# Peptides against a protein of PDB entry 6MBK: the designs that were tried, part 37

Target 1, 240 residues: chain A of PDB entry 6MBK
Amino acid sequence: GFEMVNFKEEGFGLRATRDIKAEELFLWVPRKLLMTVESAKNSVLGPLYSQDRILQAMGNIALAFHLLCERASPNSFWQPYIQTLPSEYDTPLYFEEDEVRYLQSTQAIHDVFSQYKNTARQYAYFYKVIQTHPHANKLPLKDSFTYEDYRWAVSSVMTRQNQIPTEDGSRVTLALIPLWDMCNHTNGLITTGYNLEDDRCECVALQDFRAGEQIYIFYGTRSNAEFVIHSGFFFDNNSH

## One batch from the design tools (peptide)

Design b1_p18_2_s4 (made by RFdiffusion4, then SolubleMPNN; from b1_p18_2, 6 letters changed)
Fold by OpenDDE base, seed 2:
Structure b1_p18_2_s4 (fold): chain B 240 residues (1-240), chain A 18 residues (1-18)
Amino acid sequence: as target 1 above (240 residues)
Amino acid sequence: SRSLVPVIHDFTPLPDIF
């Protein structure tokens, strides 16, 4: 019903290969395909996770390190997914001087500086952890863990992380959702839910799409400024 | 109606760890 396409200016997205009706279940992703805090705990990162309070407290950082470890693993199950991720992001951590200057006239500058400071502090902390902690020795990050690596990983997580239920539905966990997150953003309503019976994320079409049209979804209510800060997206018709 | 748990795309920046 759809295919991955590299669109001009928008990067990778999904294109309908047939007509899709509004509210039609066109896309689902089983839990086993997700990158989750649980899959991070079950990976080579698991021993370190079990010993580091920050990884335990901050599932987003756990996902970032999971993403880095899997990226550095040639035989990773998620290699096909990781290869679809942007190499850089239009988020504050990648802003050049001109972009920062533009934002100096706005209140967004405080969030930009906060992200810079927080990310730098996180990197410094985990650099030391990776260099000194015994359970870090088996990580592919041991010999190569740069700020650029960390910046990329946290930006990937920041722009793509989702809250989903645990398998038993008793708690919330964080997940990256392959294939689903290939959909580019549009204004509308959230059309994605988790089916606990089938243990999968389910996405229904926001509107009718004809064969050959790009499939868009709505990731949440944000201002354009918030999208720039949090996701690197901007469109004029965004609802406030 | 389908009984689905909402999937929430979380845009929250990573907080300061200190």
Scores: peptide ipSAE 0.400, ipTM 0.871, DockQ to the pose 0.841; fails the geometry check
Fold by OpenDDE base, seed 1:
Structure b1_p18_2_s4 (fold): chain B 240 residues (1-240), chain A 18 residues (1-18)
Amino acid sequence: as target 1 above (240 residues)
Amino acid sequence: SRSLVPVIHDFTPLPDIF
Protein backbone atom coordinates (compact mmCIF):
# COMPACT_ATOMS: atom_id res chain seq x y z
CA GLY B 1 0.00 0.00 0.00
CA PHE B 2 3.02 2.33 0.17
CA GLU B 3 6.56 2.80 -1.07
CA MET B 4 9.61 4.71 0.09
CA VAL B 5 10.33 7.76 -2.03
CA ASN B 6 12.96 10.46 -1.90
CA PHE B 7 11.01 13.70 -2.13
CA LYS B 8 12.86 16.82 -3.30
CA GLU B 9 12.34 19.06 -0.31
CA GLU B 10 11.36 16.64 2.43
CA GLY B 11 13.87 13.88 1.80
CA PHE B 12 12.74 10.30 2.25
CA GLY B 13 9.06 9.69 2.91
CA LEU B 14 6.30 7.19 2.23
CA ARG B 15 4.01 7.43 -0.78
CA ALA B 16 0.70 5.63 -1.10
CA THR B 17 0.54 3.09 -3.93
CA ARG B 18 -3.22 2.78 -3.55
CA ASP B 19 -6.00 4.73 -1.94
CA ILE B 20 -5.77 4.54 1.84
CA LYS B 21 -8.74 5.50 3.97
CA ALA B 22 -8.63 7.39 7.23
CA GLU B 23 -8.18 5.08 10.24
CA GLU B 24 -7.04 2.21 8.00
CA LEU B 25 -4.20 0.13 9.43
CA PHE B 26 -1.71 0.65 6.63
CA LEU B 27 1.60 0.13 8.46
CA TRP B 28 2.80 -2.21 11.20
CA VAL B 29 6.27 -3.04 12.48
CA PRO B 30 6.93 -6.16 14.58
CA ARG B 31 9.15 -5.82 17.67
CA LYS B 32 11.83 -8.00 16.10
CA LEU B 33 12.44 -5.30 13.48
CA LEU B 34 12.84 -2.48 16.03
CA MET B 35 16.11 -1.14 17.32
CA THR B 36 15.55 -1.14 21.08
CA VAL B 37 17.50 -0.96 24.30
CA GLU B 38 16.93 -4.71 24.50
CA SER B 39 18.35 -5.33 21.03
CA ALA B 40 21.33 -3.18 22.03
CA LYS B 41 21.85 -5.40 25.10
CA ASN B 42 21.65 -8.46 22.88
CA SER B 43 24.14 -7.09 20.33
CA VAL B 44 27.93 -6.75 20.27
CA LEU B 45 27.35 -3.79 22.61
CA GLY B 46 25.91 -6.10 25.29
CA PRO B 47 29.10 -6.83 27.24
CA LEU B 48 29.98 -3.13 27.48
CA TYR B 49 26.39 -2.23 28.32
CA SER B 50 26.44 -4.68 31.21
CA GLN B 51 29.44 -2.91 32.74
CA ASP B 52 28.85 0.78 31.98
CA ARG B 53 26.52 2.62 34.35
CA ILE B 54 25.76 5.40 31.86
CA LEU B 55 24.63 3.02 29.12
CA GLN B 56 22.47 1.24 31.67
CA ALA B 57 20.96 4.44 33.04
CA MET B 58 20.42 6.19 29.71
CA GLY B 59 18.60 4.08 27.16
CA ASN B 60 18.85 6.86 24.58
CA ILE B 61 22.66 6.71 24.70
CA ALA B 62 22.46 2.94 24.49
CA LEU B 63 20.40 3.36 21.31
CA ALA B 64 22.94 5.83 19.94
CA PHE B 65 25.78 3.36 20.43
CA HIS B 66 23.64 0.54 19.11
CA LEU B 67 23.06 2.60 15.99
CA LEU B 68 26.78 3.31 15.60
CA CYS B 69 27.75 -0.32 16.08
CA GLU B 70 25.19 -1.50 13.55
CA ARG B 71 26.19 1.21 11.07
CA ALA B 72 29.79 0.03 11.33
CA SER B 73 28.71 -3.58 10.75
CA PRO B 74 28.34 -4.31 7.02
CA ASN B 75 26.20 -7.39 7.69
CA SER B 76 23.93 -5.70 10.22
CA PHE B 77 20.27 -6.61 10.00
CA TRP B 78 19.46 -2.91 10.24
CA GLN B 79 21.67 -1.74 7.36
CA PRO B 80 18.65 -1.14 5.08
CA TYR B 81 17.12 1.06 7.77
CA ILE B 82 20.34 2.87 8.66
CA GLN B 83 20.94 3.74 5.02
CA THR B 84 17.60 5.59 4.97
CA LEU B 85 18.58 7.84 7.87
CA PRO B 86 19.70 11.38 7.12
CA SER B 87 23.45 11.93 7.05
CA GLU B 88 22.90 15.32 8.70
CA TYR B 89 20.12 16.87 10.74
CA ASP B 90 18.62 20.31 11.25
CA THR B 91 19.13 19.96 15.00
CA PRO B 92 21.14 22.48 17.04
CA LEU B 93 24.17 20.18 17.02
CA TYR B 94 24.48 20.91 13.30
CA PHE B 95 23.93 24.66 13.45
CA GLU B 96 26.56 26.80 11.80
CA GLU B 97 28.07 29.85 13.46
CA ASP B 98 25.68 32.23 11.74
CA GLU B 99 22.67 30.22 12.93
CA VAL B 100 24.01 30.19 16.48
CA ARG B 101 24.66 33.93 16.35
CA TYR B 102 21.11 34.48 15.17
CA LEU B 103 19.79 32.47 18.09
CA GLN B 104 21.86 34.45 20.60
CA SER B 105 19.12 37.06 20.50
CA THR B 106 16.49 34.44 21.36
CA GLN B 107 15.58 32.38 24.39
CA ALA B 108 16.45 29.22 22.46
CA ILE B 109 20.19 29.84 22.79
CA HIS B 110 20.30 28.29 26.24
CA ASP B 111 18.89 25.02 24.98
CA VAL B 112 21.33 25.03 22.06
CA PHE B 113 24.33 25.56 24.32
CA SER B 114 23.03 22.91 26.69
CA GLN B 115 22.86 20.39 23.86
CA TYR B 116 26.40 21.24 22.77
CA LYS B 117 27.74 20.95 26.30
CA ASN B 118 25.93 17.72 27.08
CA THR B 119 26.89 16.08 23.80
CA ALA B 120 30.52 17.11 24.17
CA ARG B 121 30.68 15.67 27.68
CA GLN B 122 29.04 12.45 26.58
CA TYR B 123 31.47 12.09 23.70
CA ALA B 124 34.49 12.76 25.90
CA TYR B 125 33.33 10.18 28.43
CA PHE B 126 32.61 7.47 25.90
CA TYR B 127 35.73 8.18 23.89
CA LYS B 128 37.68 7.26 27.01
CA VAL B 129 35.47 4.22 27.63
CA ILE B 130 35.94 2.96 24.08
CA GLN B 131 39.70 3.48 24.32
CA THR B 132 40.16 1.78 27.69
CA HIS B 133 37.35 -0.67 28.44
CA PRO B 134 38.12 -4.33 27.63
CA HIS B 135 34.68 -5.00 26.20
CA ALA B 136 35.01 -2.06 23.81
CA ASN B 137 37.74 -3.89 21.87
CA LYS B 138 35.12 -5.98 20.08
CA LEU B 139 33.10 -3.00 18.94
CA PRO B 140 33.33 -2.24 15.22
CA LEU B 141 33.69 1.46 16.07
CA LYS B 142 36.76 0.92 18.29
CA ASP B 143 39.16 2.63 15.91
CA SER B 144 36.61 5.01 14.38
CA PHE B 145 34.68 6.98 16.96
CA THR B 146 34.63 10.67 16.12
CA TYR B 147 32.53 13.48 17.46
CA GLU B 148 30.80 13.58 14.08
CA ASP B 149 29.84 9.93 14.50
CA TYR B 150 28.46 10.57 17.96
CA ARG B 151 26.70 13.77 16.93
CA TRP B 152 24.97 11.88 14.14
CA ALA B 153 23.93 9.01 16.38
CA VAL B 154 22.52 11.15 19.18
CA SER B 155 20.73 13.34 16.65
CA SER B 156 19.24 10.25 15.04
CA VAL B 157 18.05 9.02 18.42
CA MET B 158 16.83 12.43 19.57
CA THR B 159 14.72 12.84 16.44
CA ARG B 160 13.48 9.26 16.13
CA GLN B 161 13.33 7.52 19.52
CA ASN B 162 9.97 6.31 20.76
CA GLN B 163 8.61 5.05 24.04
CA ILE B 164 7.05 1.61 23.63
CA PRO B 165 6.04 -1.08 26.10
CA THR B 166 8.25 -4.03 26.94
CA GLU B 167 7.05 -7.41 25.70
CA ASP B 168 5.13 -8.08 28.90
CA GLY B 169 3.74 -4.55 28.98
CA SER B 170 5.07 -3.99 32.50
CA ARG B 171 7.61 -1.32 31.62
CA VAL B 172 8.47 1.27 29.00
CA THR B 173 11.53 1.01 26.77
CA LEU B 174 12.98 3.05 23.93
CA ALA B 175 12.86 2.08 20.28
CA LEU B 176 13.70 3.26 16.81
CA ILE B 177 10.91 2.14 14.52
CA PRO B 178 12.13 1.38 10.97
CA LEU B 179 9.88 2.25 8.03
CA TRP B 180 7.36 3.96 10.31
CA ASP B 181 9.72 6.83 11.07
CA MET B 182 10.07 7.45 7.34
CA CYS B 183 6.69 9.17 7.43
CA ASN B 184 7.06 12.91 7.41
CA HIS B 185 5.25 14.90 10.06
CA THR B 186 2.04 16.87 9.77
CA ASN B 187 -0.40 18.43 12.19
CA GLY B 188 -3.09 16.11 13.51
CA LEU B 189 -3.66 13.35 16.02
CA ILE B 190 -1.42 10.51 17.12
CA THR B 191 -2.40 7.45 15.10
CA THR B 192 0.29 5.00 16.22
CA GLY B 193 -0.03 2.48 19.01
CA TYR B 194 1.60 -0.71 20.18
CA ASN B 195 -0.32 -3.95 19.95
CA LEU B 196 0.97 -6.20 22.73
CA GLU B 197 -1.03 -9.21 21.55
CA ASP B 198 0.60 -9.17 18.13
CA ASP B 199 3.80 -7.57 19.50
CA ARG B 200 3.96 -4.83 16.89
CA CYS B 201 3.66 -1.11 16.33
CA GLU B 202 0.51 -0.23 14.43
CA CYS B 203 -0.13 2.95 12.49
CA VAL B 204 -3.51 3.94 11.10
CA ALA B 205 -3.96 6.60 8.46
CA LEU B 206 -4.46 10.12 9.78
CA GLN B 207 -6.64 10.97 6.79
CA ASP B 208 -7.57 9.70 3.36
CA PHE B 209 -4.59 9.40 1.05
CA ARG B 210 -4.95 8.85 -2.67
CA ALA B 211 -2.60 6.72 -4.71
CA GLY B 212 0.52 8.75 -5.38
CA GLU B 213 0.15 11.03 -2.34
CA GLN B 214 2.72 11.27 0.40
CA ILE B 215 1.63 9.70 3.68
CA TYR B 216 2.04 11.98 6.67
CA ILE B 217 1.62 11.21 10.35
CA PHE B 218 1.55 13.25 13.52
CA TYR B 219 4.44 12.46 15.86
CA GLY B 220 3.35 14.59 18.80
CA THR B 221 2.35 17.95 20.19
CA ARG B 222 5.13 20.48 19.75
CA SER B 223 5.30 24.09 18.73
CA ASN B 224 7.16 24.80 15.51
CA ALA B 225 9.96 26.32 17.57
CA GLU B 226 10.17 23.19 19.72
CA PHE B 227 10.25 21.00 16.61
CA VAL B 228 13.24 22.97 15.34
CA ILE B 229 15.01 22.91 18.69
CA HIS B 230 14.38 19.27 19.58
CA SER B 231 13.75 17.44 16.33
CA GLY B 232 14.85 19.61 13.42
CA PHE B 233 11.46 19.47 11.73
CA PHE B 234 10.82 22.07 9.06
CA PHE B 235 9.24 25.18 10.50
CA ASP B 236 6.69 25.58 7.74
CA ASN B 237 5.41 22.03 7.24
CA ASN B 238 6.97 20.16 10.19
CA SER B 239 8.47 17.56 7.87
CA HIS B 240 11.76 15.84 8.60
CA SER A 1 -11.48 -2.83 18.45
CA ARG A 2 -8.19 -3.77 20.07
CA SER A 3 -6.42 -2.08 22.94
CA LEU A 4 -3.24 -0.31 21.93
CA VAL A 5 -0.57 1.32 24.03
CA PRO A 6 0.22 4.75 22.61
CA VAL A 7 3.60 5.02 20.94
CA ILE A 8 5.18 8.20 22.23
CA HIS A 9 7.70 9.89 20.01
CA ASP A 10 10.29 11.36 22.36
CA PHE A 11 12.01 14.47 21.07
CA THR A 12 13.84 15.14 24.33
CA PRO A 13 17.51 15.97 23.87
CA LEU A 14 19.95 13.66 25.58
CA PRO A 15 20.65 15.05 29.05
CA ASP A 16 23.99 15.64 30.70
CA ILE A 17 25.54 12.42 31.94
CA PHE A 18 26.96 14.16 35.04
Scores: peptide ipSAE 0.413, ipTM 0.871, DockQ to the pose 0.843
Fold by OpenDDE base, seed 5:
Parts: C-alpha cells; sequence; structure tokens
Structure b1_p18_2_s4 (fold): chain B 240 residues (1-240), chain A 18 residues (1-18)
C-alpha cells in the first residue's frame, strides 16, 4: 500500500501506492522489528548493560549504543533501517558557529549549551567505559568510538525515540520504529498506537490519501501526548 | 475498534548523567 520515496525537499518519506482511506490501518510494525531497550539488552551490548548503572537507568543512551553497535555490524538485521537514517541532523549538536552565535541573543542558548554539556559528559564517560570495561571488548565499536559517532546516535534517538508499552503492558519502554518513522510530519491527530494483543505498532491514516500521494502522520506535541495517555487511545478500525 | 496504548514520539534531549 506504500513505498519509500526520496522527495526533493522533504527527503525520504512514504508514498501511497493505492488509495488509502482515513482511519484505515495501512502500516503496522511488530515488536520484533523494533529497536528497543529490550533488544539492546539482548544484543552484544547486553553484558555491558547488565553492569553499567547509566545504561540501565537511561534507556535512551542504551538505544544510542544499540544503534551504534548495529551500525557497526554488517550482518545486523537493522542495516536496511540504519541506512535510511540521516547522516546529519538539524539538532543543536550540529549547529555551526554562526548559528550558535545567533542564538546567543536568545534564551534558547541555555538549552543548546545544556545539550552540548550533557552530550560531552556522556561521551567522555562512555569512552572510558568502552576503553576499560571487560564486556566492552566484544562491542564492534571498541576501537572506533568517536564523538561524531555518539553525536549521531544521540541525535537519532532524540529525534526518533518513542514510548511504547513493554510486552506485558506493565511498563513503558523506548523504541525506534523502522519504516513508520519514515513518514513525514503534518498537523493533525495522533494515529499511532500499540496493539498488545498482536504485539505491534499500528498506524491508521490521518486522512484520505490517493495513490501517488505522500503519506503524512502527526507525531504529536507533548500536550497532546499527555492528553492521549490520560484519556486512552482507541482506533475505530472497523475495517479489520 | 481496538484499544491501543499510545505510541508517544519523544523529542526530549538526553539528560545529564550527573
Amino acid sequence: as target 1 above (240 residues)
Amino acid sequence: SRSLVPVIHDFTPLPDIF
């Protein structure tokens, strides 16, 4: 029902190959295809994760390292997904000196400096861990862990991480959702939820899309997300 | 209709480790 396309101005996105109706379930991603904190724990990173308190406490950093380990693994299941990720991001960590200087006149500079400081501290800490920890010897990034690598990974996570339920639905975990996160953003309502019975992310169409049109979704705002969490989320998916 | 748990896209920067 859709295909990945490189749109001139928007970069990669999804295009409908047939007519899709509003509220139609057009895209689903099973848990086994997600990059999660759990898949990180079950990967080559698992032994280090089990012994590092920061990886255990900060699932987003665990995802960043999972992403780096899988990127460095030629046989990774997620290679096709990783190859679709931007090589650079429009995050503060990629701002040029002139952009930072411009922001010095604004209150946003404090957030930028915080991101720089936090990222630098994280990198410094984990550089030492990777160099000294016995379980780091098995990591494919052992001899090649640069700030640029880390900056890319944390930017990837920061821009693409999602909160989803654990398999038993008892807790919230973090996930990167391949294929789904290729949808470009538009204004609207959140149309993605997690189906615990089928153990998959499900996305319904925000509106009607004709064959050949780009498919957009709404990734939401924090306020909208909080409302949805408190109110519950129901798909009126009568089509299936 | 299916009851779904929201998938929340989180743009939060990674916090300080200290």
Scores: peptide ipSAE 0.401, ipTM 0.870, DockQ to the pose 0.540
Fold by OpenDDE base, seed 4:
Structure b1_p18_2_s4 (fold): chain B 240 residues (1-240), chain A 18 residues (1-18)
Amino acid sequence: as target 1 above (240 residues)
Amino acid sequence: SRSLVPVIHDFTPLPDIF
């Protein structure tokens, strides 16, 4: 019912190949296709994860390192997904001087500076870990872990991470949802849920889409400032 | 229709680790 397309202005997105009706289940993604904290633990990162309290406590960082490890692995199952990810983001960590200057007149500037500081501190910590920890020797990023790599990974996670239930439904975990997150964002209602019985993410159409139209979804309620800070999105007249 | 757990996009920036 859809295909991945590189749209000129919006980058990669999903295009309907047939008419899709509002509320129609048009997309589902099984857990096995997700990049999760659990898949990170089961990857080459697992040994380090088991020994580093920060990775254990911060699933988002675990996902970031999972992305980096898989990106560096030519035979990774997620290579096709990773290749569709932006190489850069419109998020604060990539802001140019003029963009930062624009935000100086807003309350968002404090969050921007905080994000810079936090990311730098995280990188410094993990650079040391990767250089010194015995279990880090297995990581493909051992000799190529740059701030730019980390910036990309955390930006990817920040813009794409989702809270989903664990397999048993007892807890919440974090996941990147391939294919689904190729949908570009629009205002609306959340139309994605997790089906524990079938162990998959399920997305229903926000509206009617005709064949050939781009499929948009709504990622969540937030202010424009929060969109800029967290996802790089900005909507005129954001209703949320 | 069936009951689904909402998939929540987590926009939270990675916090300071210290």
Scores: peptide ipSAE 0.407, ipTM 0.873, DockQ to the pose 0.862

## One batch from the design tools (peptide)

Design b1_p19_1 (made by RFdiffusion4)
Fold by OpenDDE base, seed 4:
Structure b1_p19_1 (fold): chain B 240 residues (1-240), chain A 19 residues (1-19)
Amino acid sequence: as target 1 above (240 residues)
Amino acid sequence: VDEFATDWLPRDITAPAPS
């Protein structure tokens, strides 16, 4: 009932191929298709994960490295998904000097600087880890781990990470949700949930969508500053 | 670990599913 389309201003999104009614379950993604902290632990990254305190403590970074490892793996199950990801982002890590200057008069500048600093520190740390840690030898990025790679992965996860329950529902974990994350944002209510019985992410339509219309979801309540910092876009009609 | 902490907001998903 939908297709991926490249919209000129919004980038890739989902377009309805038929009329979809409000609250209709039009999209679901089983856990097995998700890139999660758990799948990272079960991947080639697993041995390193098990011995690196930062990967263990920061699931988002674990996802970033998982994404990089899978991107570097020609036979990765997630190659089709990874190929749909932007090659560059509008997040602060990609800001030009003028864009940073523009934000200098705003409170967001502190978050930008923090993001720069933290990302740089993370890269430096993990560059050393990848070069020296025994369990990094098997990683496909062993001989090719640039800041550009890390910036991309961080930005990908930053803009696309989601909280989902663990398999037993006892905790929350982080996941990238292929196909679903193609939906661009609009105001509304959260219409995506996790069905533990069927072990899948389920998305119901926020509103009626006619054939040919872009399918939007609500990412959650965010300020415009948060959209800029975390999602790389400004939402003009944001009510928050 | 604290020095590496960063605030990345996830997209909100509910559990259970809305329908």
Scores: peptide ipSAE 0.134, ipTM 0.732, DockQ to the pose 0.789
Fold by OpenDDE base, seed 5:
Structure b1_p19_1 (fold): chain B 240 residues (1-240), chain A 19 residues (1-19)
Amino acid sequence: as target 1 above (240 residues)
Amino acid sequence: VDEFATDWLPRDITAPAPS
């Protein structure tokens, strides 16, 4: 009922191939297809994860490294998904001088500098870890781990991470949700949830979508600053 | 750990699913 399309202004998104009614369950993604902290732990990254306090404490960074490892793995199950990800982002980590200067007049500048500082510190830390830790030897990124790689992975996770329940439903964890995360944002209500009984993410249509129309979702309540800082876009029609 | 903390706002979803 939908297809991936590169739209003129919005970039990649989903387009309806048939009429979809409001509240219709049109998209679901089983847990086994998600990139999660758990799948990171079960991957080649697992041994390092088990011994690095930062990876254990920061699931978002764990996802970033999981993404890098899978990208560097030709036989990765997630290669088709990874190939759909942007090669560059509009997040602050990619800002040119003029863009930074523009934000200096806003309250977002502190967050921009924080992202730069924190990401640089993380990279420096993990560069050393990758070079020296025994369990890093088998990682596909062992011989090639650049700031550009890390910046890309961080930006990918930053713009696409989601909170989902653990398999037993006792806690929340972080996940990248392939296919679903291709949906661009619009004002509305949250229409995606996790079905623990069927162990899958489920998305119902926010509104009626006719065949040929782009399918939008609501990412949640965000300020324009939050969209710029965390999602890499400015939403002109933002209600917040 | 705190010195590396970064605010990455996730997209919101619910549990259970709205359907």
Scores: peptide ipSAE 0.170, ipTM 0.737, DockQ to the pose 0.776
Fold by OpenDDE base, seed 1:
Structure b1_p19_1 (fold): chain B 240 residues (1-240), chain A 19 residues (1-19)
Amino acid sequence: as target 1 above (240 residues)
Amino acid sequence: VDEFATDWLPRDITAPAPS
């Protein structure tokens, strides 16, 4: 087994409660537990989704709004998951002036500015949509939609979104994967897949983990700049 | 199990077109 633990340097992560062997299937998450574009369409957001071209075109934004709607819903099925999410992130949208200045000498600065600009424009657009669109009136965020809310949701999705197959495997969709996404990153190989037969995400251990050790996964090949921009951390032992 | 990339940013967030 494993348990959620707040580690000093890395924040929340998973810790093994027993010895786990390499390639052991230690964690799986059924589709019904995932936050997906489909679950967004099937939620209170559905009517607005069906009418807004941006939500339809950009699944990541759909997930962001799905996350906001569920966060604002006390009885949401995903409340336990949402409560595990960071309240703030180390991604560029949360950078202070000094952090931005530091990046001015790097190639990442243009991506940072683009992220700022795009996020601000999206917020402005959706603020108007939420205030004026008939299908937005029933959203729990109708009277509580600040830039801080949107920044948080975008950052949450940005740092945690995954591509998974649709139920029939014919297409891909975006998903947040509760519990699994609590694993912090280490160098290695991708050890998570989707089992369509059992309709679940499956994660096998990257290596042997002893009882009491933190369980790491490999997020994928990223540059240090990409880790900073999109994942909100710098990985010192990054081989890329 | 079909492996899927843990791409945290499969699609860039772009600015919406004005309405």
Scores: peptide ipSAE 0.037, ipTM 0.606, DockQ to the pose 0.076
Fold by OpenDDE base, seed 3:
Structure b1_p19_1 (fold): chain B 240 residues (1-240), chain A 19 residues (1-19)
Amino acid sequence: as target 1 above (240 residues)
Amino acid sequence: VDEFATDWLPRDITAPAPS
């Protein structure tokens, strides 16, 4: 097994409670436990989704609003998961002036400014939608939708979104994967896949992990700049 | 839609699952 712990340098992660062998299937998450574009469509957000072109076209924004609606719902199935999410992030939307200045001489600055601009425009658009659209009246966030709320949701999805197949395997959709997304990153190979027969995400161990060791996964090939922009961290030992 | 688009990188997952 494994458990969630707060590591001194990496923050929250997963620790092995027993010896785990390389390639052992140690973690799986059924589709019914995922937050997906489909679960957003089937939630209180569904009526608005069906009439808003931006929500329909941008699954990541749909997930952000799904996350906000579920956070504002005391009886949400995903409350235990949402409570494990950081309250703040180290992504560009949270950068201080000095951090922006540090990147100013790099090509990354253009992506930072793009995120600022696009997120601000999205917020302005959806603020108006929430205030005026009939299907927004039933949303639990109707009376409380701030930029800070939106920034948090966007950053949560940005750092944790995953591509998974649809139920029939014909297309790709977006999902947040509870518990699995607590694993921190290391160099290696992709060891997570989707099993359509059992309709679940499956993670096999990248290497042998002894009891008491942190369990790492490989998020994918990323530059250090991409880690900063999209994941909010540097990886000094990045082999990319 | 393009005026709102932002490039967000997902964590990579394969389909089918690893053997």
Scores: peptide ipSAE 0.157, ipTM 0.739, DockQ to the pose 0.798

Design b1_p19_1_s1 (made by RFdiffusion4, then SolubleMPNN; from b1_p19_1, 7 letters changed)
Fold by OpenDDE base, seed 1:
Structure b1_p19_1_s1 (fold): chain B 240 residues (1-240), chain A 19 residues (1-19)
Amino acid sequence: as target 1 above (240 residues)
Amino acid sequence: VSAFATDFIPRDLTSPAPK
């Protein structure tokens, strides 16, 4: 009922191939297709993950490294997904001087600086880890780990990470959801959740979509500052 | 770990989708 399309101004998105009615379950993604903290642990990153306390404590960073490892792996199962990700983002980590100056007049500036400083510190730490840790020798990124790589991965996770239940439903974990997260954003209500019985993410249509129309989803209710910091949205793009 | 913390806000999809 949908197809992947590269829209001129919005990049990759989903387009309806038939009429989709509001509240219709039109898209689902099984757990096995997700990039999760668990899949990171089960990947080439697993040995390092098991030995690094920061990777263990911060699932978002684990996902970032998971992305980097899979991106550097030509035969990665997630290559088709990774290739659809933006090469750069509108997040503060990519802000130029003029954009930072604009933010200096906002209440978000403190958080922006904090995010930037923390990301830089993380990079410095993991650069050393990758260079010196025995379990890092097998990582495909061993000889190619720049700040630009890390910035991209962190920004990818920051803008796309989701909380989902673990397989047994006892805990919450983090996941990137291929195909689903290609839907571009619009104002509305969250229409995506996790069906634990079928072990899949499920998305119902926010509204009626006609054949040929782009399918939009709502990424969640956040403050304008939070959207700027975490999703790269500007004030005029957020009705909340 | 706290020194490496950053403000990441994941989407909460732990609940079932609306039906």
Scores: peptide ipSAE 0.363, ipTM 0.797, DockQ to the pose 0.904
Fold by OpenDDE base, seed 2:
Structure b1_p19_1_s1 (fold): chain B 240 residues (1-240), chain A 19 residues (1-19)
Amino acid sequence: as target 1 above (240 residues)
Amino acid sequence: VSAFATDFIPRDLTSPAPK
């Protein structure tokens, strides 16, 4: 009922190939297709994860390294998904001097500085870990772990990570949701959730979409400042 | 951990979709 399209000004998104009614379940993604903290633990990253407190405590960083490892793996199941991800982002980690100067007049500058500092510290820490830890030897990024790689992975996770239940529903974990996260943002309510019975992420239509129209979803309640910091864009019609 | 914390805001999708 939809197809991937490169829209002018908005980049890649999903277009309806048939009429979709509001509240219709038009998109679902089974757990097996998700990149999760659990899939990271079950990957080549698993041994290092089990030994590093930061990876264990910060699922977002675990996902970032999971992305990097899978990107460096030609036979990765997620290669088709990874190839759809932007090579660069409009997040603060990619800001040019003029953009930073603009933000100096806003309260967002403190968050930008914090993000720069935190990301740099994380990179420095993990660079050392990757170079010295025995369980890092088989990682595909062992000899090619650059700040640019880390910046990309962190930005990918920052803009795309989701909280979903674990397989047994007892806890919350983090996930990247292929296909679904290609939907561009509009104002509204969250219409995506997780169905534990079928073990899949489910998205119902926010509104009616006619065949040929772009399908939009609501990422969540965020200010424009938060969009810049966490999503890399502004939304003029954001009511928050 | 706090020294390495980053300001990530994940989407909360833990509830069922409003179908």
Scores: peptide ipSAE 0.380, ipTM 0.803, DockQ to the pose 0.916
Fold by OpenDDE base, seed 4:
Structure b1_p19_1_s1 (fold): chain B 240 residues (1-240), chain A 19 residues (1-19)
Amino acid sequence: as target 1 above (240 residues)
Amino acid sequence: VSAFATDFIPRDLTSPAPK
C-alpha cells in the first residue's frame, strides 16, 4: 500500500501505492522490528548495559548506543532502517558557529550550551567506558567511537524516540520505529499508537491519500517546534 | 554524568491507535 521514496528537499518519505482512506490501518510495525531499550539489552550491548548505570538509567542513551552498534554491524537486521536516517541533523548539536552567535542574544543560548556540555560529558564518559570496560570489547565501537558518531546517534534518538509499552504493559519503554518514522510530519491528530494485544505499533491514516501521494502523519508536537516555542530556536521545516 | 539539559521529548504512543 506504500513505498519508500526519496523526496526532494524532504528526504525519505512514504508514498501511497494505492488509495488509502482516512482511519485505515495502513501501517503496522511489530515489536520485534523496533529498536527498543529491550532489544539493546538483548544485543551485543547487553553485557555492558547490565554493568553501566547510565545506560540503565537513560534509555535514550541506550538507544543511541544500540543504534551505533547496529550501524557498525554489516549484518544488522536494522541496516535498511539505519541507512534511511539522516547523516546530519538540524538540532542544536549541529549548529554552526554563526547560528550559535546569533542565539547569544537569546535565552536559548543557555540551553544550547548546556546540551553541548552534557553531550560532551556523556561522550567522554562512554569513550572511557568503551576503552576500558571488559564488556565493551565485543562492541564494534571499540576502535571507532568519535564524537561525531555519538552526536549523530544522540540526535537520531532525540528526533525519533517514542514511548511504547513494555511487552507486559506494566511499564513504558523507548523505541525507534522503523518504516513508520519515515513518514513526514503534518499537522493534525496523532493517529499512531501501540496495540498491545497484537504487540505492534499501528498507524491509521490521518486523511485520504490517493495513489502516488506522499503519506503524512502527525507525530505529535514537533521537537523542533517545541524548541521554537519554548526555547526560542529557529524553526526549520525538517520533519525528521 | 548529567542528563540532557534540553532534549526532545519522546512521542507518547502508549495508547492504541484510533479506530
Scores: peptide ipSAE 0.376, ipTM 0.794, DockQ to the pose 0.593
Fold by OpenDDE base, seed 3:
Structure b1_p19_1_s1 (fold): chain B 240 residues (1-240), chain A 19 residues (1-19)
Amino acid sequence: as target 1 above (240 residues)
Amino acid sequence: VSAFATDFIPRDLTSPAPK
């Protein structure tokens, strides 16, 4: 029903291989294929997770370390997904001095400085943890944990994390959704959700797509400032 | 933990997809 294509000026996205009707369920991803806080707990990171209060309290950081551990593991199930992720991002953590100066005239500058400060503090903390904690010795990143590694993982999670229900539906957890997050963004309504009965993420078509057309989805309502901070781009037709 | 808080806004996909 669809294929991955490199589009001119837009980069990688999904293209329809057949006609897709509006509201048609064209894409679904079972829980077992997701990178979640639970899969992080069940991985090589599990022993350290069980002993570190910050990993337990902040699911986004747990996902960041999950990405780093799986990236460093040649036999990881998620290697094909990780290889599709950008090597660098347009998020504030990658801004040059001139880009920061451009934002000084906006309220976004306070969030940028906050991200710089928080990310630096987190890296310093976890660098020490990785060097000294017994459960960190078996991590594949033990001898290779740089700030560049950490800012990449944090930026990957920042731009791609989703809230989904836990397996029993009693709580909310965080997940990265392979294949689905390859869709490019357009204005509209959210047409992705979680089907707990079938235990999968489901995406229905926002509109009709003909064979050969790029498939777009709506990721949510955000201001341009929020897109810069959390997604690294501006949206011209954004109502906020 | 509070000193490490980040302003990450995840997408909310907790509801079922529309039919």
Scores: peptide ipSAE 0.392, ipTM 0.800, DockQ to the pose 0.917

